# Peptides against a protein of PDB entry 5GWM: the designs that were tried, part 7

Target 1, 52 residues: chain A of PDB entry 5GWM
Amino acid sequence: DSAISKEDEERYQKLVTENEQLQRLITQKEEKIRVLRQRLVERGDAKGTELN

## One batch from the design tools (peptide; made by RFdiffusion4, then SolubleMPNN)

Design b2_p26_7_s1 (from b2_p26_7, 11 letters changed)
Fold by OpenDDE base, seed 4:
Structure b2_p26_7_s1 (fold): chain B 52 residues (1-52), chain A 26 residues (1-26)
Amino acid sequence: as target 1 above (52 residues)
Amino acid sequence: IKKELEELEKLKEKLEQIQKELKELE
């Protein structure tokens, strides 16, 4: 049973925090994309590929 | 939408890397 080093534990906690931050950012981006797509559907615009 | 999709893909790639490193430390 190799005891996890203090450095590995600090690295693990940083990775956990970054994982949670990335998950929140992904959810925010997915919601933004959903809203943009919904606006295109509501406008009847086939132009979903022209929006940046 | 293209820019947002590209940014989303970059975030997903980063998340995959972080999740891989987490599994290596477990």
Scores: peptide ipSAE 0.558, ipTM 0.897, DockQ to the pose 0.657
Fold by OpenDDE base, seed 5:
Structure b2_p26_7_s1 (fold): chain B 52 residues (1-52), chain A 26 residues (1-26)
Amino acid sequence: as target 1 above (52 residues)
Amino acid sequence: IKKELEELEKLKEKLEQIQKELKELE
């Protein structure tokens, strides 16, 4: 019976919440990058690197 | 795009660290 400490449970729950937040932020940023790349393709901008 | 890619990489590195810590608590 490995009862985790209350401190370990609180740490685990914080990490779960942060993991979900990071996954959402990653998805949002990947979509933003996709849209920016698509705009460069539509402009015919061969270099794709000049938009910050 | 460069800035957004650098920020994306930092988020992925943080996620990897959090997932490692979660696995150590399992």
Scores: peptide ipSAE 0.560, ipTM 0.898, DockQ to the pose 0.652; fails the geometry check
Fold by OpenDDE base, seed 3:
Structure b2_p26_7_s1 (fold): chain B 52 residues (1-52), chain A 26 residues (1-26)
Amino acid sequence: as target 1 above (52 residues)
Amino acid sequence: IKKELEELEKLKEKLEQIQKELKELE
């Protein structure tokens, strides 16, 4: 079995770090969308289509 | 909300690509 090169190991660690960062950003955006939708429901505003 | 949804989809697409590259290194 060819040992993973040092370059492939460094690339793998960068990809792991980026994967974790993206997962955090996705969770933050999903929560932001949830809060925005909840505020629309609470306001009774049929304007859910106009908020950017 | 539309802008936030578009940004979310772009992040999911990037995550899918990173996960594919991680799997190719396994």
Scores: peptide ipSAE 0.561, ipTM 0.899, DockQ to the pose 0.629; fails the geometry check
Fold by OpenDDE base, seed 2:
Structure b2_p26_7_s1 (fold): chain B 52 residues (1-52), chain A 26 residues (1-26)
Amino acid sequence: as target 1 above (52 residues)
Amino acid sequence: IKKELEELEKLKEKLEQIQKELKELE
């Protein structure tokens, strides 16, 4: 049984928190991209590929 | 959209690295 050090446990908890934060940010950006794509479809904008 | 896609890719790359480090500590 590899005993996890206190330092490794503190690192693990930081990584868990960062993982959850990144997952939330990814979801928010995916939704933003979805909304932008939907607006391009609604406008009939064939130039949607030029928008950053 | 290009900027948002590039930012999304960077976040996914970071997430992959964090998930790798988590798995190494488990």
Scores: peptide ipSAE 0.561, ipTM 0.898, DockQ to the pose 0.643

Design b2_p26_7_s2 (from b2_p26_7, 10 letters changed)
Fold by OpenDDE base, seed 3:
Order: C-alpha cells, then structure tokens, then sequence
Structure b2_p26_7_s2 (fold): chain B 52 residues (1-52), chain A 26 residues (1-26)
C-alpha cells in the first residue's frame, strides 16, 4: 500500500471540510424553502403570489 | 422560491462532485 502523500492528505482534508460546509448550506436552504412554502400556505396567497 | 431551488440544485451538484472526488482518493 503506497503511503498517502502529504499533498493527497491535505487535498482530502480540504474536500472533507468543503463537503461539510456544503451539507450545512443545503440544510439551511431546504429549511428556508420549507419556511417560505409554509408562509405561502398560511397567508392563503398560494393562488396569486408569483413564486420567484 | 425558484431562485432558492436553483441554488439548492447547484449546491447538490457541487456536493456530488466532491463525493466522487473523495471516492477517487479512497
């Protein structure tokens, strides 16, 4: 088994960190979409509001 | 809401690319 180079380990750690950040952003965006949809339902405006 | 969905789809594509890059390093 070839020992992982220091460069490959540093690249792996960067990708892990970026993956965790993107997962958090996805969760935040999904929650924001849920809240926006719920507000449209509660306002009764679901038939007249332009969904941008 | 369309803009937030498009941003979320872009983030999901970027996340999938990172997962495939991680899998190539394993």
Amino acid sequence: as target 1 above (52 residues)
Amino acid sequence: IKEELEELEELKRKLEQIKEELKKLE
Scores: peptide ipSAE 0.057, ipTM 0.616, DockQ to the pose 0.601; fails the geometry check
Fold by OpenDDE base, seed 1:
Structure b2_p26_7_s2 (fold): chain B 52 residues (1-52), chain A 26 residues (1-26)
Amino acid sequence: as target 1 above (52 residues)
Amino acid sequence: IKEELEELEELKRKLEQIKEELKKLE
């Protein structure tokens, strides 16, 4: 049984927590993109707004 | 919209890196 060092366990738990945070951020960015696309469709301005 | 897409692509790359580091600790 390779005893996982306390440092490796702490590193693993940090990576798990960061992964969950990044998954939430991705979902928030995807929803923001959806809302921005919907606003462009509603404005009819698909030809004139600088797609920043 | 382009800036938000670029940020999302960067977050996806970081997420895949973390998943690969997690597999090395399993």
Scores: peptide ipSAE 0.053, ipTM 0.604, DockQ to the pose 0.585; fails the geometry check
Fold by OpenDDE base, seed 5:
Structure b2_p26_7_s2 (fold): chain B 52 residues (1-52), chain A 26 residues (1-26)
Amino acid sequence: as target 1 above (52 residues)
Amino acid sequence: IKEELEELEELKRKLEQIKEELKKLE
């Protein structure tokens, strides 16, 4: 039973926390893109070029 | 929309790197 070093445990916890944060940000950005695309479709305006 | 998509692609790349690092610690 190799005892996990304190450094390896701290590294693992940092990566888990960062992974969860990035997953939340991805979901938020995907929803924002969906809403912006829906608004573009509803306007019928060929001006899709002004939404950064 | 383009800027938000570019940010999303960067976040997906960072997420994949983290998943690979987590898998090496298992």
Scores: peptide ipSAE 0.051, ipTM 0.605, DockQ to the pose 0.544; fails the geometry check
Fold by OpenDDE base, seed 4:
Structure b2_p26_7_s2 (fold): chain B 52 residues (1-52), chain A 26 residues (1-26)
Amino acid sequence: as target 1 above (52 residues)
Amino acid sequence: IKEELEELEELKRKLEQIKEELKKLE
């Protein structure tokens, strides 16, 4: 077992933490998109292409 | 909705890059 350097361990931990943060942001954006799509369906609004 | 989709696609690309870097360290 090659001893992982302290620098490699710190890099790995940063990447794990950033991955978890990005996954949470993705989930939040997906939920926001779901809510916006649901509001368009409920309004019968064919204008889904006019939303930024 | 377009801006929210573009942001989501950018976040997904960044997440995939990080997953690939993590896999190289495992």
Scores: peptide ipSAE 0.054, ipTM 0.610, DockQ to the pose 0.646; fails the geometry check

Design b2_p26_7_s3 (from b2_p26_7, 9 letters changed)
Fold by OpenDDE base, seed 2:
Structure b2_p26_7_s3 (fold): chain B 52 residues (1-52), chain A 26 residues (1-26)
Amino acid sequence: as target 1 above (52 residues)
Amino acid sequence: IEEELKELEELKKKLEQIKKELEELE
């Protein structure tokens, strides 16, 4: 059992918070991409022609 | 969409790095 230092525990908690933030941002971008793809389908546009 | 896909890939790469650092501290 390696004793975790106080500094490692503080680092761990920061990494947990950052992980949760990144997961939220990923979900938001995946939803944005889904909506953009759906709009292209609704317009009959080829994917990637007008929307980068 | 290409810009959003690139940003998504960068976020996923960062997430995998954070997960590895978390695993090393557990």
Scores: peptide ipSAE 0.427, ipTM 0.852, DockQ to the pose 0.628; fails the geometry check
Fold by OpenDDE base, seed 4:
Structure b2_p26_7_s3 (fold): chain B 52 residues (1-52), chain A 26 residues (1-26)
Amino acid sequence: as target 1 above (52 residues)
Amino acid sequence: IEEELKELEELKKKLEQIKKELEELE
């Protein structure tokens, strides 16, 4: 059982924080995409490719 | 939607990299 170095623990905590941030950003982007797709459906527009 | 989908894919790619690095430190 190699004791985790202080540097590895600091790296781990940074990665955990970044993981949580990325998960929140992904959820926000997925919701934004859902709303955009729903607006296309409501308009009867099949052109999901016209929205940036 | 294309730009948002591209950004989402980039975020997912970063997340998978971070998950791999976390697994290597566990």
Scores: peptide ipSAE 0.436, ipTM 0.855, DockQ to the pose 0.653
Fold by OpenDDE base, seed 3:
Structure b2_p26_7_s3 (fold): chain B 52 residues (1-52), chain A 26 residues (1-26)
Amino acid sequence: as target 1 above (52 residues)
Amino acid sequence: IEEELKELEELKKKLEQIKKELEELE
């Protein structure tokens, strides 16, 4: 089995870091969407269509 | 909410591409 090149190892570490960053951003956006939906329910505003 | 949902789907699409590239390096 050919050992992974140093260039492929550096590429792999960059992709791992980007994966972790994307997972954090996804979690933050999912929480933001949850909070926005909850605020619509609490306000009784049937107009979920006015929140960007 | 529609803009946040769109941005979320774009992030999920990028994440799936990164996961595929990671799998190709394994």
Scores: peptide ipSAE 0.423, ipTM 0.851, DockQ to the pose 0.618
Fold by OpenDDE base, seed 5:
Structure b2_p26_7_s3 (fold): chain B 52 residues (1-52), chain A 26 residues (1-26)
Amino acid sequence: as target 1 above (52 residues)
Amino acid sequence: IEEELKELEELKKKLEQIKKELEELE
């Protein structure tokens, strides 16, 4: 019966919340990077078609 | 894209540190 201290419980809850926030931010940034890469591909294809 | 990739790497490092701290509290 390791009684978790009140301070450890408060620390744990803060870390869980921050973990969830970071996971959301990572997903959002990965999607943003995907969209930016897709726009670069589309511009490359457009330049290739204009030069032919 | 380079700035967004840098910020993504920083977020991943923070996430890894938090996961380690959570594991130490279990």
Scores: peptide ipSAE 0.421, ipTM 0.850, DockQ to the pose 0.587

Design b2_p26_7_s4 (from b2_p26_7, 10 letters changed)
Fold by OpenDDE base, seed 5:
Structure b2_p26_7_s4 (fold): chain B 52 residues (1-52), chain A 26 residues (1-26)
Amino acid sequence: as target 1 above (52 residues)
Amino acid sequence: IEEELKELEQLKRKLEQIKKELEELE
């Protein structure tokens, strides 16, 4: 049984934390994009190109 | 929207890399 090294456990915990951070950032970006698309629909603007 | 979509795609690529590194440590 190769016991997971202390370094591998510390690396694993860093990756888990980064994964959770990235998932939160992705959700925030997806919500921002949803709000921007909804504003385009409300304006009747056929140009999705004016909202960066 | 184009800038936000580009940033979202970059975050998704990073997430897939992290998921692969996690799978290699399991």
Scores: peptide ipSAE 0.474, ipTM 0.870, DockQ to the pose 0.637
Fold by OpenDDE base, seed 4:
Structure b2_p26_7_s4 (fold): chain B 52 residues (1-52), chain A 26 residues (1-26)
Amino acid sequence: as target 1 above (52 residues)
Amino acid sequence: IEEELKELEQLKRKLEQIKKELEELE
């Protein structure tokens, strides 16, 4: 096992934190998209209307 | 929805880059 440098350990910890943050942001955006799609279904609106 | 989908795709690409960098450090 190559001894991980202090710099590599600090980089790894930053990447782990960023990974977790990105996963949370993805989940939040997927839920937002789900809610928007559900509103279109409930209204009978065509998919791809002026909802950004 | 199109903008939200585009932003979601950008976040997914960033996540894959971070996962690759993590795998290279493991």
Scores: peptide ipSAE 0.481, ipTM 0.872, DockQ to the pose 0.639; fails the geometry check
Fold by OpenDDE base, seed 1:
Structure b2_p26_7_s4 (fold): chain B 52 residues (1-52), chain A 26 residues (1-26)
Amino acid sequence: as target 1 above (52 residues)
Amino acid sequence: IEEELKELEQLKRKLEQIKKELEELE
């Protein structure tokens, strides 16, 4: 039985929380990119290079 | 869009690093 140290358990819980935060941020950025692409299509602008 | 794509790629790389560290602690 590899006894996980208290320090490793505290690290694990921080990593779990950070993983969930990153997953939310990724979803938010993917939606932002979708909205920006849709605005380019609506403008008839094929290059998207003017939208940072 | 290029900046947002770059930031998205950075977030995905960080997520993969965290997943690897989690797997090493399991």
Scores: peptide ipSAE 0.478, ipTM 0.871, DockQ to the pose 0.618
Fold by OpenDDE base, seed 3:
Structure b2_p26_7_s4 (fold): chain B 52 residues (1-52), chain A 26 residues (1-26)
Amino acid sequence: as target 1 above (52 residues)
Amino acid sequence: IEEELKELEQLKRKLEQIKKELEELE
């Protein structure tokens, strides 16, 4: 009985696309943070000096 | 790192909102 409207289907597809984009951006930022933390360890700098 | 952490948390909050809106359309 609950046929999804064409408008709701178009909204759903936009939300799916945005979800995938956000997941990629999150993964990229998590990797960037990992690399920055690793560089601090390699330099002997205490976790907390001015990287960002 | 603090700015990247803040941006990461903002993206995670947006993702949670999008997931909730997707669940409401199902």
Scores: peptide ipSAE 0.480, ipTM 0.871, DockQ to the pose 0.621; fails the geometry check

Design b2_p26_8_s1 (from b2_p26_8, 9 letters changed)
Fold by OpenDDE base, seed 3:
Structure b2_p26_8_s1 (fold): chain B 52 residues (1-52), chain A 26 residues (1-26)
Amino acid sequence: as target 1 above (52 residues)
Amino acid sequence: MEELEELKTRLEQIQKEIEELEEKMK
């Protein structure tokens, strides 16, 4: 049975790294959106419905 | 919102490629 190639392993490692980076970035952006929306609610400012 | 959805779409694509490689390792 043929094992995974070195090229497939290197591709897998790159994809796993990118997956982790994107997950962190998404979480950071979602939290930033939440905080900004909360600040607008607290300010009584109806402006911020279209954030990002 | 649109940038966040683009990031989520890219994440989904990467996760699919990871699953395909993991299936190849079985």
Scores: peptide ipSAE 0.336, ipTM 0.825, DockQ to the pose 0.594; fails the geometry check
Fold by OpenDDE base, seed 2:
Structure b2_p26_8_s1 (fold): chain B 52 residues (1-52), chain A 26 residues (1-26)
Amino acid sequence: as target 1 above (52 residues)
Amino acid sequence: MEELEELKTRLEQIQKEIEELEEKMK
């Protein structure tokens, strides 16, 4: 039977915590990108309708 | 650690795209 060291367990816990933090940040930023893209489309559509 | 580095890389790419879109909105 192989046992994990206390140092390895502490390292694992730090990596898991950082991973979860990055995932939350990624989700928040992806939502911001979606909103900005939608606003650009809305501005483009408004300009196109004025020229027609 | 590879998965963590992938998340860091993805986060950097998202930040860059946000900045580019914000600049286009000016």
Scores: peptide ipSAE 0.292, ipTM 0.787, DockQ to the pose 0.072
Fold by OpenDDE base, seed 4:
Structure b2_p26_8_s1 (fold): chain B 52 residues (1-52), chain A 26 residues (1-26)
Amino acid sequence: as target 1 above (52 residues)
Amino acid sequence: MEELEELKTRLEQIQKEIEELEEKMK
């Protein structure tokens, strides 16, 4: 059966929304990591950065 | 990086569930 339930459609829409939110959040965090790494390079800082 | 990797792991799980639902809709 190719028909999805209303529950499946609601689940799909929630997952799509969460996917978009996570992608934006990941991009933001990756940009922050990039900027911090670039600052370390520019400063000649040998300190390892453990970023969450 | 631990939080970032957790977010990436969650994203992969969501993408898998989306694909499974999209295949069900065909």
Scores: peptide ipSAE 0.338, ipTM 0.825, DockQ to the pose 0.614; fails the geometry check
Fold by OpenDDE base, seed 5:
Structure b2_p26_8_s1 (fold): chain B 52 residues (1-52), chain A 26 residues (1-26)
Amino acid sequence: as target 1 above (52 residues)
Amino acid sequence: MEELEELKTRLEQIQKEIEELEEKMK
């Protein structure tokens, strides 16, 4: 028998939702960075991406 | 890249809190 408080359940639900949102956002940003770096290489640009 | 690292840091914190709550529910 495990009993968590209502506050713990609400906290858990919010954290799970935020975790999923952050995972999606990170994946999107990493893909965007990859594409931008590839475009710089294809253009012969020697500079990296430091903006994000 | 800086913003991305901040997001990753926040993700790690959230995952830790989730694990702590999951252990409490066992």
Scores: peptide ipSAE 0.339, ipTM 0.826, DockQ to the pose 0.643; fails the geometry check

Design b2_p26_8_s3 (from b2_p26_8, 10 letters changed)
Fold by OpenDDE base, seed 1:
Structure b2_p26_8_s3 (fold): chain B 52 residues (1-52), chain A 26 residues (1-26)
Amino acid sequence: as target 1 above (52 residues)
Amino acid sequence: MEELEELKTKNEQIEKEIKELEEKMK
């Protein structure tokens, strides 16, 4: 009675894979933002809040 | 920043759905 359906298992596997890919992409973008913010600080630019 | 926040929101939605499926397996 507590067994997951085949459709739910397939959905779970896809979501886990997508989540791992998104986590890697987020980490890369966060590092890019960190580097850009550091360059703005070194330039003496207060407009680091305009980074998107 | 906007694209990163969209990705974080999508990641949170995916993590929520994963958790709901894991709870359904119990």
Scores: peptide ipSAE 0.091, ipTM 0.689, DockQ to the pose 0.633; fails the geometry check
Fold by OpenDDE base, seed 4:
Structure b2_p26_8_s3 (fold): chain B 52 residues (1-52), chain A 26 residues (1-26)
Amino acid sequence: as target 1 above (52 residues)
Amino acid sequence: MEELEELKTKNEQIEKEIKELEEKMK
């Protein structure tokens, strides 16, 4: 019984789509963090390293 | 940022489930 059900395939496709959306959001937020950290470094603030 | 860590955690969970389904399809 190595065959996937239609439900398993639909679940897979939903997860792939959601993962791609989350990856885009993560990339956007990581770029925002990078810019903010750089601005803090330019101001001489150590707080840039505390951003998560 | 807390929201980024939540997204990363959710992404890791989703990637794990994707991998499990991909292995099931082999």
Scores: peptide ipSAE 0.094, ipTM 0.693, DockQ to the pose 0.711; fails the geometry check
Fold by OpenDDE base, seed 3:
Structure b2_p26_8_s3 (fold): chain B 52 residues (1-52), chain A 26 residues (1-26)
Amino acid sequence: as target 1 above (52 residues)
Amino acid sequence: MEELEELKTKNEQIEKEIKELEEKMK
């Protein structure tokens, strides 16, 4: 029975933590983009629909 | 946004490495 090393466990935990942080940042940025696009549409700014 | 796509790419790379480590735990 091969057990994972302590080094592999520490690497795994760092990756999980970083992934959770990135997922939160992605969600925040996507929501910010959505809100900005919606505000531009409501203002009748057709150029706002080109934002990516 | 380009920064958002970079974050998505990095997230995909991290998810891949997590999956590879989980497979080694089997």
Scores: peptide ipSAE 0.091, ipTM 0.689, DockQ to the pose 0.670; fails the geometry check
Fold by OpenDDE base, seed 5:
Structure b2_p26_8_s3 (fold): chain B 52 residues (1-52), chain A 26 residues (1-26)
Amino acid sequence: as target 1 above (52 residues)
Amino acid sequence: MEELEELKTKNEQIEKEIKELEEKMK
């Protein structure tokens, strides 16, 4: 019965929390990019879509 | 955006470490 150490459990919980935060930020930024690209298309400004 | 790619890279690294810990706990 391999009991996980307290240090391993604390590390795991920190990583899970950080990963969830990053996933939310990524989703928000991707949606923002989508909206901005759509607005540039609607303006007929194809050059603005090269921004990364 | 460059910041988004940095976040994706960091997220992939974190997911890898999570998986390694989960396998150690198995």
Scores: peptide ipSAE 0.089, ipTM 0.688, DockQ to the pose 0.689; fails the geometry check

## One batch from the design tools (peptide; made by RFdiffusion4, then SolubleMPNN)

Design b2_p27_3_s3 (from b2_p27_3, 13 letters changed)
Fold by OpenDDE base, seed 5:
Parts: sequence; structure tokens; C-alpha cells
Structure b2_p27_3_s3 (fold): chain B 52 residues (1-52), chain A 27 residues (1-27)
Amino acid sequence: as target 1 above (52 residues)
Amino acid sequence: IEEEIKELEELKTKLAQIQAELEKLKA
């Protein structure tokens, strides 16, 4: 069987960490968008293109 | 909203790239 090098292991760990960070950021961003859309609905606004 | 959506899509793109690299290392 084959084994990965130390360099590959270090790279793997960095990628795993980044993957987890991105997943959290995506979740947070999606929630933020949801909240903003909900606010538009509550205000009776249409699309809210004026929102960032 | 548009800017947030744009940022979200960029994050998803980055995630896909990272996952692709992970697959290469697993192989």
C-alpha cells in the first residue's frame, strides 16, 4: 500500500480546515440573506434591489 | 441582497475548489 508524504499530510490538514471554515461562512451568509429577505417581506417591499 | 448573494456564490466556488483538491490528495 502507498503512504502520503509529510507535505501531503500538511496540505490535507490545511485544506480540511479551510473547507470547514468555508462551510461555516456559507451557512452564515445564507442565514443573513434569509433574514434580509424576510425583512423585505415584513416591510411589504417588492424585491429590495436597493439592499446591498 | 445582491452583494451578499454574490459573496455567497464566491464562497461556494472556493469551497468546490478546496473539495476538488482534497479529492486529489485522497487519490
Scores: peptide ipSAE 0.610, ipTM 0.909, DockQ to the pose 0.555; fails the geometry check
Fold by OpenDDE base, seed 2:
Structure b2_p27_3_s3 (fold): chain B 52 residues (1-52), chain A 27 residues (1-27)
Amino acid sequence: as target 1 above (52 residues)
Amino acid sequence: IEEEIKELEELKTKLAQIQAELEKLKA
Protein backbone atom coordinates (compact mmCIF):
# COMPACT_ATOMS: atom_id res chain seq x y z
CA ASP B 1 0.00 0.00 0.00
CA SER B 2 1.88 2.98 1.28
CA ALA B 3 5.51 3.13 0.26
CA ILE B 4 8.29 5.65 0.49
CA SER B 5 10.57 6.85 -2.26
CA LYS B 6 14.29 6.21 -2.41
CA GLU B 7 14.76 9.84 -1.47
CA ASP B 8 12.66 9.39 1.66
CA GLU B 9 14.54 6.23 2.55
CA GLU B 10 17.85 8.06 2.31
CA ARG B 11 16.48 10.87 4.44
CA TYR B 12 15.22 8.33 6.94
CA GLN B 13 18.67 6.80 7.27
CA LYS B 14 20.25 10.22 7.77
CA LEU B 15 17.69 11.06 10.44
CA VAL B 16 18.34 7.77 12.19
CA THR B 17 22.05 8.55 12.27
CA GLU B 18 21.43 12.04 13.60
CA ASN B 19 19.02 10.67 16.18
CA GLU B 20 21.69 8.30 17.44
CA GLN B 21 24.29 11.06 17.54
CA LEU B 22 22.00 13.31 19.55
CA GLN B 23 21.20 10.51 21.96
CA ARG B 24 24.90 10.00 22.59
CA LEU B 25 25.46 13.71 23.11
CA ILE B 26 22.54 13.91 25.51
CA THR B 27 23.87 10.99 27.52
CA GLN B 28 27.29 12.62 27.69
CA LYS B 29 25.82 15.95 28.75
CA GLU B 30 23.66 14.35 31.42
CA GLU B 31 26.67 12.53 32.80
CA LYS B 32 28.67 15.75 32.86
CA ILE B 33 25.91 17.51 34.77
CA ARG B 34 25.71 14.61 37.21
CA VAL B 35 29.44 14.82 37.87
CA LEU B 36 29.31 18.56 38.41
CA ARG B 37 26.46 18.23 40.86
CA GLN B 38 28.30 15.48 42.67
CA ARG B 39 31.34 17.71 43.03
CA LEU B 40 29.19 20.36 44.67
CA VAL B 41 27.84 17.80 47.11
CA GLU B 42 31.31 16.50 47.93
CA ARG B 43 32.64 19.98 48.55
CA GLY B 44 29.62 21.00 50.57
CA ASP B 45 28.91 23.85 48.20
CA ALA B 46 25.42 25.11 47.53
CA LYS B 47 24.11 24.92 44.03
CA GLY B 48 24.34 28.31 42.48
CA THR B 49 26.16 30.58 40.10
CA GLU B 50 29.58 29.35 41.19
CA LEU B 51 29.54 26.75 38.43
CA ASN B 52 28.43 27.70 35.00
CA ILE A 1 25.91 23.74 35.47
CA GLU A 2 23.37 26.24 34.24
CA GLU A 3 25.05 26.51 30.87
CA GLU A 4 25.36 22.74 30.61
CA ILE A 5 21.67 22.34 31.40
CA LYS A 6 20.81 24.86 28.73
CA GLU A 7 22.82 22.94 26.18
CA LEU A 8 21.16 19.71 27.28
CA GLU A 9 17.74 21.21 26.78
CA GLU A 10 18.69 22.38 23.31
CA LEU A 11 19.87 18.89 22.43
CA LYS A 12 16.63 17.37 23.69
CA THR A 13 14.60 19.83 21.67
CA LYS A 14 16.51 18.95 18.54
CA LEU A 15 16.12 15.25 19.27
CA ALA A 16 12.37 15.64 19.57
CA GLN A 17 12.27 17.33 16.18
CA ILE A 18 14.27 14.56 14.56
CA GLN A 19 12.08 11.91 16.13
CA ALA A 20 8.96 13.66 14.91
CA GLU A 21 10.31 13.65 11.37
CA LEU A 22 11.14 9.97 11.67
CA GLU A 23 7.59 9.18 12.71
CA LYS A 24 6.21 11.10 9.76
CA LEU A 25 8.35 9.09 7.37
CA LYS A 26 7.22 5.82 8.92
CA ALA A 27 3.56 6.71 8.55
Scores: peptide ipSAE 0.611, ipTM 0.909, DockQ to the pose 0.584; fails the geometry check
Fold by OpenDDE base, seed 3:
Structure b2_p27_3_s3 (fold): chain B 52 residues (1-52), chain A 27 residues (1-27)
Amino acid sequence: as target 1 above (52 residues)
Amino acid sequence: IEEEIKELEELKTKLAQIQAELEKLKA
């Protein structure tokens, strides 16, 4: 039978934590982009070179 | 918006790399 070493378990936990952090950041950034696009629509502005 | 999109894509790339490493540990 195959088993995970202590080093692999520690690596796994670090990767899980980083995975969750990245998922949160992605969600936050996607929401930010959505809001920015919505504001452009509401203002009647063209999608823009004016925004970063 | 273009800068935010670029950063988003970079985050997604990093996420894919982390997920690939997680799958490797399961193999």
Scores: peptide ipSAE 0.610, ipTM 0.909, DockQ to the pose 0.551; fails the geometry check
Fold by OpenDDE base, seed 1:
Structure b2_p27_3_s3 (fold): chain B 52 residues (1-52), chain A 27 residues (1-27)
Amino acid sequence: as target 1 above (52 residues)
Amino acid sequence: IEEEIKELEELKTKLAQIQAELEKLKA
């Protein structure tokens, strides 16, 4: 079986943490976009026209 | 919304890069 160095293991763990952080940020931003789109629908506005 | 979508795409691009590095380390 293959193995990785201690340095690579530390790098791996940092990347795992960053991966999880990015996944949370993506979920939060997708929810924000959903809410903004819903507000446009409720106001009868075209999607993406006025809201940045 | 356009700016939020742009930022979302940037986050997804970065995520893909991180995942590629993870797979490289495991190979």
Scores: peptide ipSAE 0.611, ipTM 0.909, DockQ to the pose 0.600; fails the geometry check

Design b2_p27_8_s1 (from b2_p27_8, 10 letters changed)
Fold by OpenDDE base, seed 2:
Structure b2_p27_8_s1 (fold): chain B 52 residues (1-52), chain A 27 residues (1-27)
Amino acid sequence: as target 1 above (52 residues)
Amino acid sequence: DIEKEIQELEELKRKLEQIKKELEELE
């Protein structure tokens, strides 16, 4: 059985932590996109208009 | 421009999802 080195375990834990951080960031961006799309609907704004 | 902000956030989301997939391939 190839024993996992301490360095490989530390690298794996770093990747797991980074994946969890990326998942949180994706969720935050999805919620922000949802809120912005809802504002477009509430304004009756047509897709492709330069309205800020 | 709310539409431009949505497009920029969707592009960033796609980049983060790609990095997430690459990490999942290494787990």
Scores: peptide ipSAE 0.044, ipTM 0.602, DockQ to the pose 0.388
Fold by OpenDDE base, seed 5:
Structure b2_p27_8_s1 (fold): chain B 52 residues (1-52), chain A 27 residues (1-27)
Amino acid sequence: as target 1 above (52 residues)
Amino acid sequence: DIEKEIQELEELKRKLEQIKKELEELE
């Protein structure tokens, strides 16, 4: 009969929602990194060049 | 500078991944 408290359930649901938001942000950053690397390849720039 | 922007985004990605892992360990 150790039911989780309402406060603990609300805390858990907030953490789950935050984790999902962070996962979406990671995916967006990965896509942006891919696009930027592709632009370097298309330009023929070497990695570490300060041209952009 | 596209390379600097990539490095900044990779650092942010690592920080977010670490927070994600810490949340998963608490579930």
Scores: peptide ipSAE 0.043, ipTM 0.603, DockQ to the pose 0.381; fails the geometry check
Fold by OpenDDE base, seed 3:
Structure b2_p27_8_s1 (fold): chain B 52 residues (1-52), chain A 27 residues (1-27)
Amino acid sequence: as target 1 above (52 residues)
Amino acid sequence: DIEKEIQELEELKRKLEQIKKELEELE
C-alpha cells in the first residue's frame, strides 16, 4: 500500500477545492448567459443589431 | 452589446471548462 504522503494529500485537497471553485464560476457564467438570453427574448428585439 | 457580452462569457466558460478538464486529468 503506497500510502499517499501527507504532502500529496494536501496537494490533492487543494486541487479538489480549486475544481469546486472553477465549477462555481462556470455555473455563475452559465446563469449570466441564461439571464442575458432571456432578456433578449423578453425585449422582442428580433433586431439583434441594436443591442448594446 | 448583449450579443458581444454573451460571446465573451461563452469564451470564458470554454476556458474554465478546459482548465477543469486539465485538473480532472491530473486527479
Scores: peptide ipSAE 0.042, ipTM 0.601, DockQ to the pose 0.373; fails the geometry check
Fold by OpenDDE base, seed 1:
Structure b2_p27_8_s1 (fold): chain B 52 residues (1-52), chain A 27 residues (1-27)
Amino acid sequence: as target 1 above (52 residues)
Amino acid sequence: DIEKEIQELEELKRKLEQIKKELEELE
């Protein structure tokens, strides 16, 4: 049975943890984008127009 | 400028999604 080395397991767990952190950051950016787009809609601002 | 802030956040999101994809290819 090919046992995964301890070093390979530690590297894999590091990548999994980093991926989870990046996924949380993506979700936070998506929510912020949603909120900002909703503010543009509520103001009646057209896409491509500079107001704020 | 809300539109500029959206564009900057969308660019950052694309970069993070690319890094996420590269990590998934190594799993």
Scores: peptide ipSAE 0.044, ipTM 0.601, DockQ to the pose 0.439; fails the geometry check

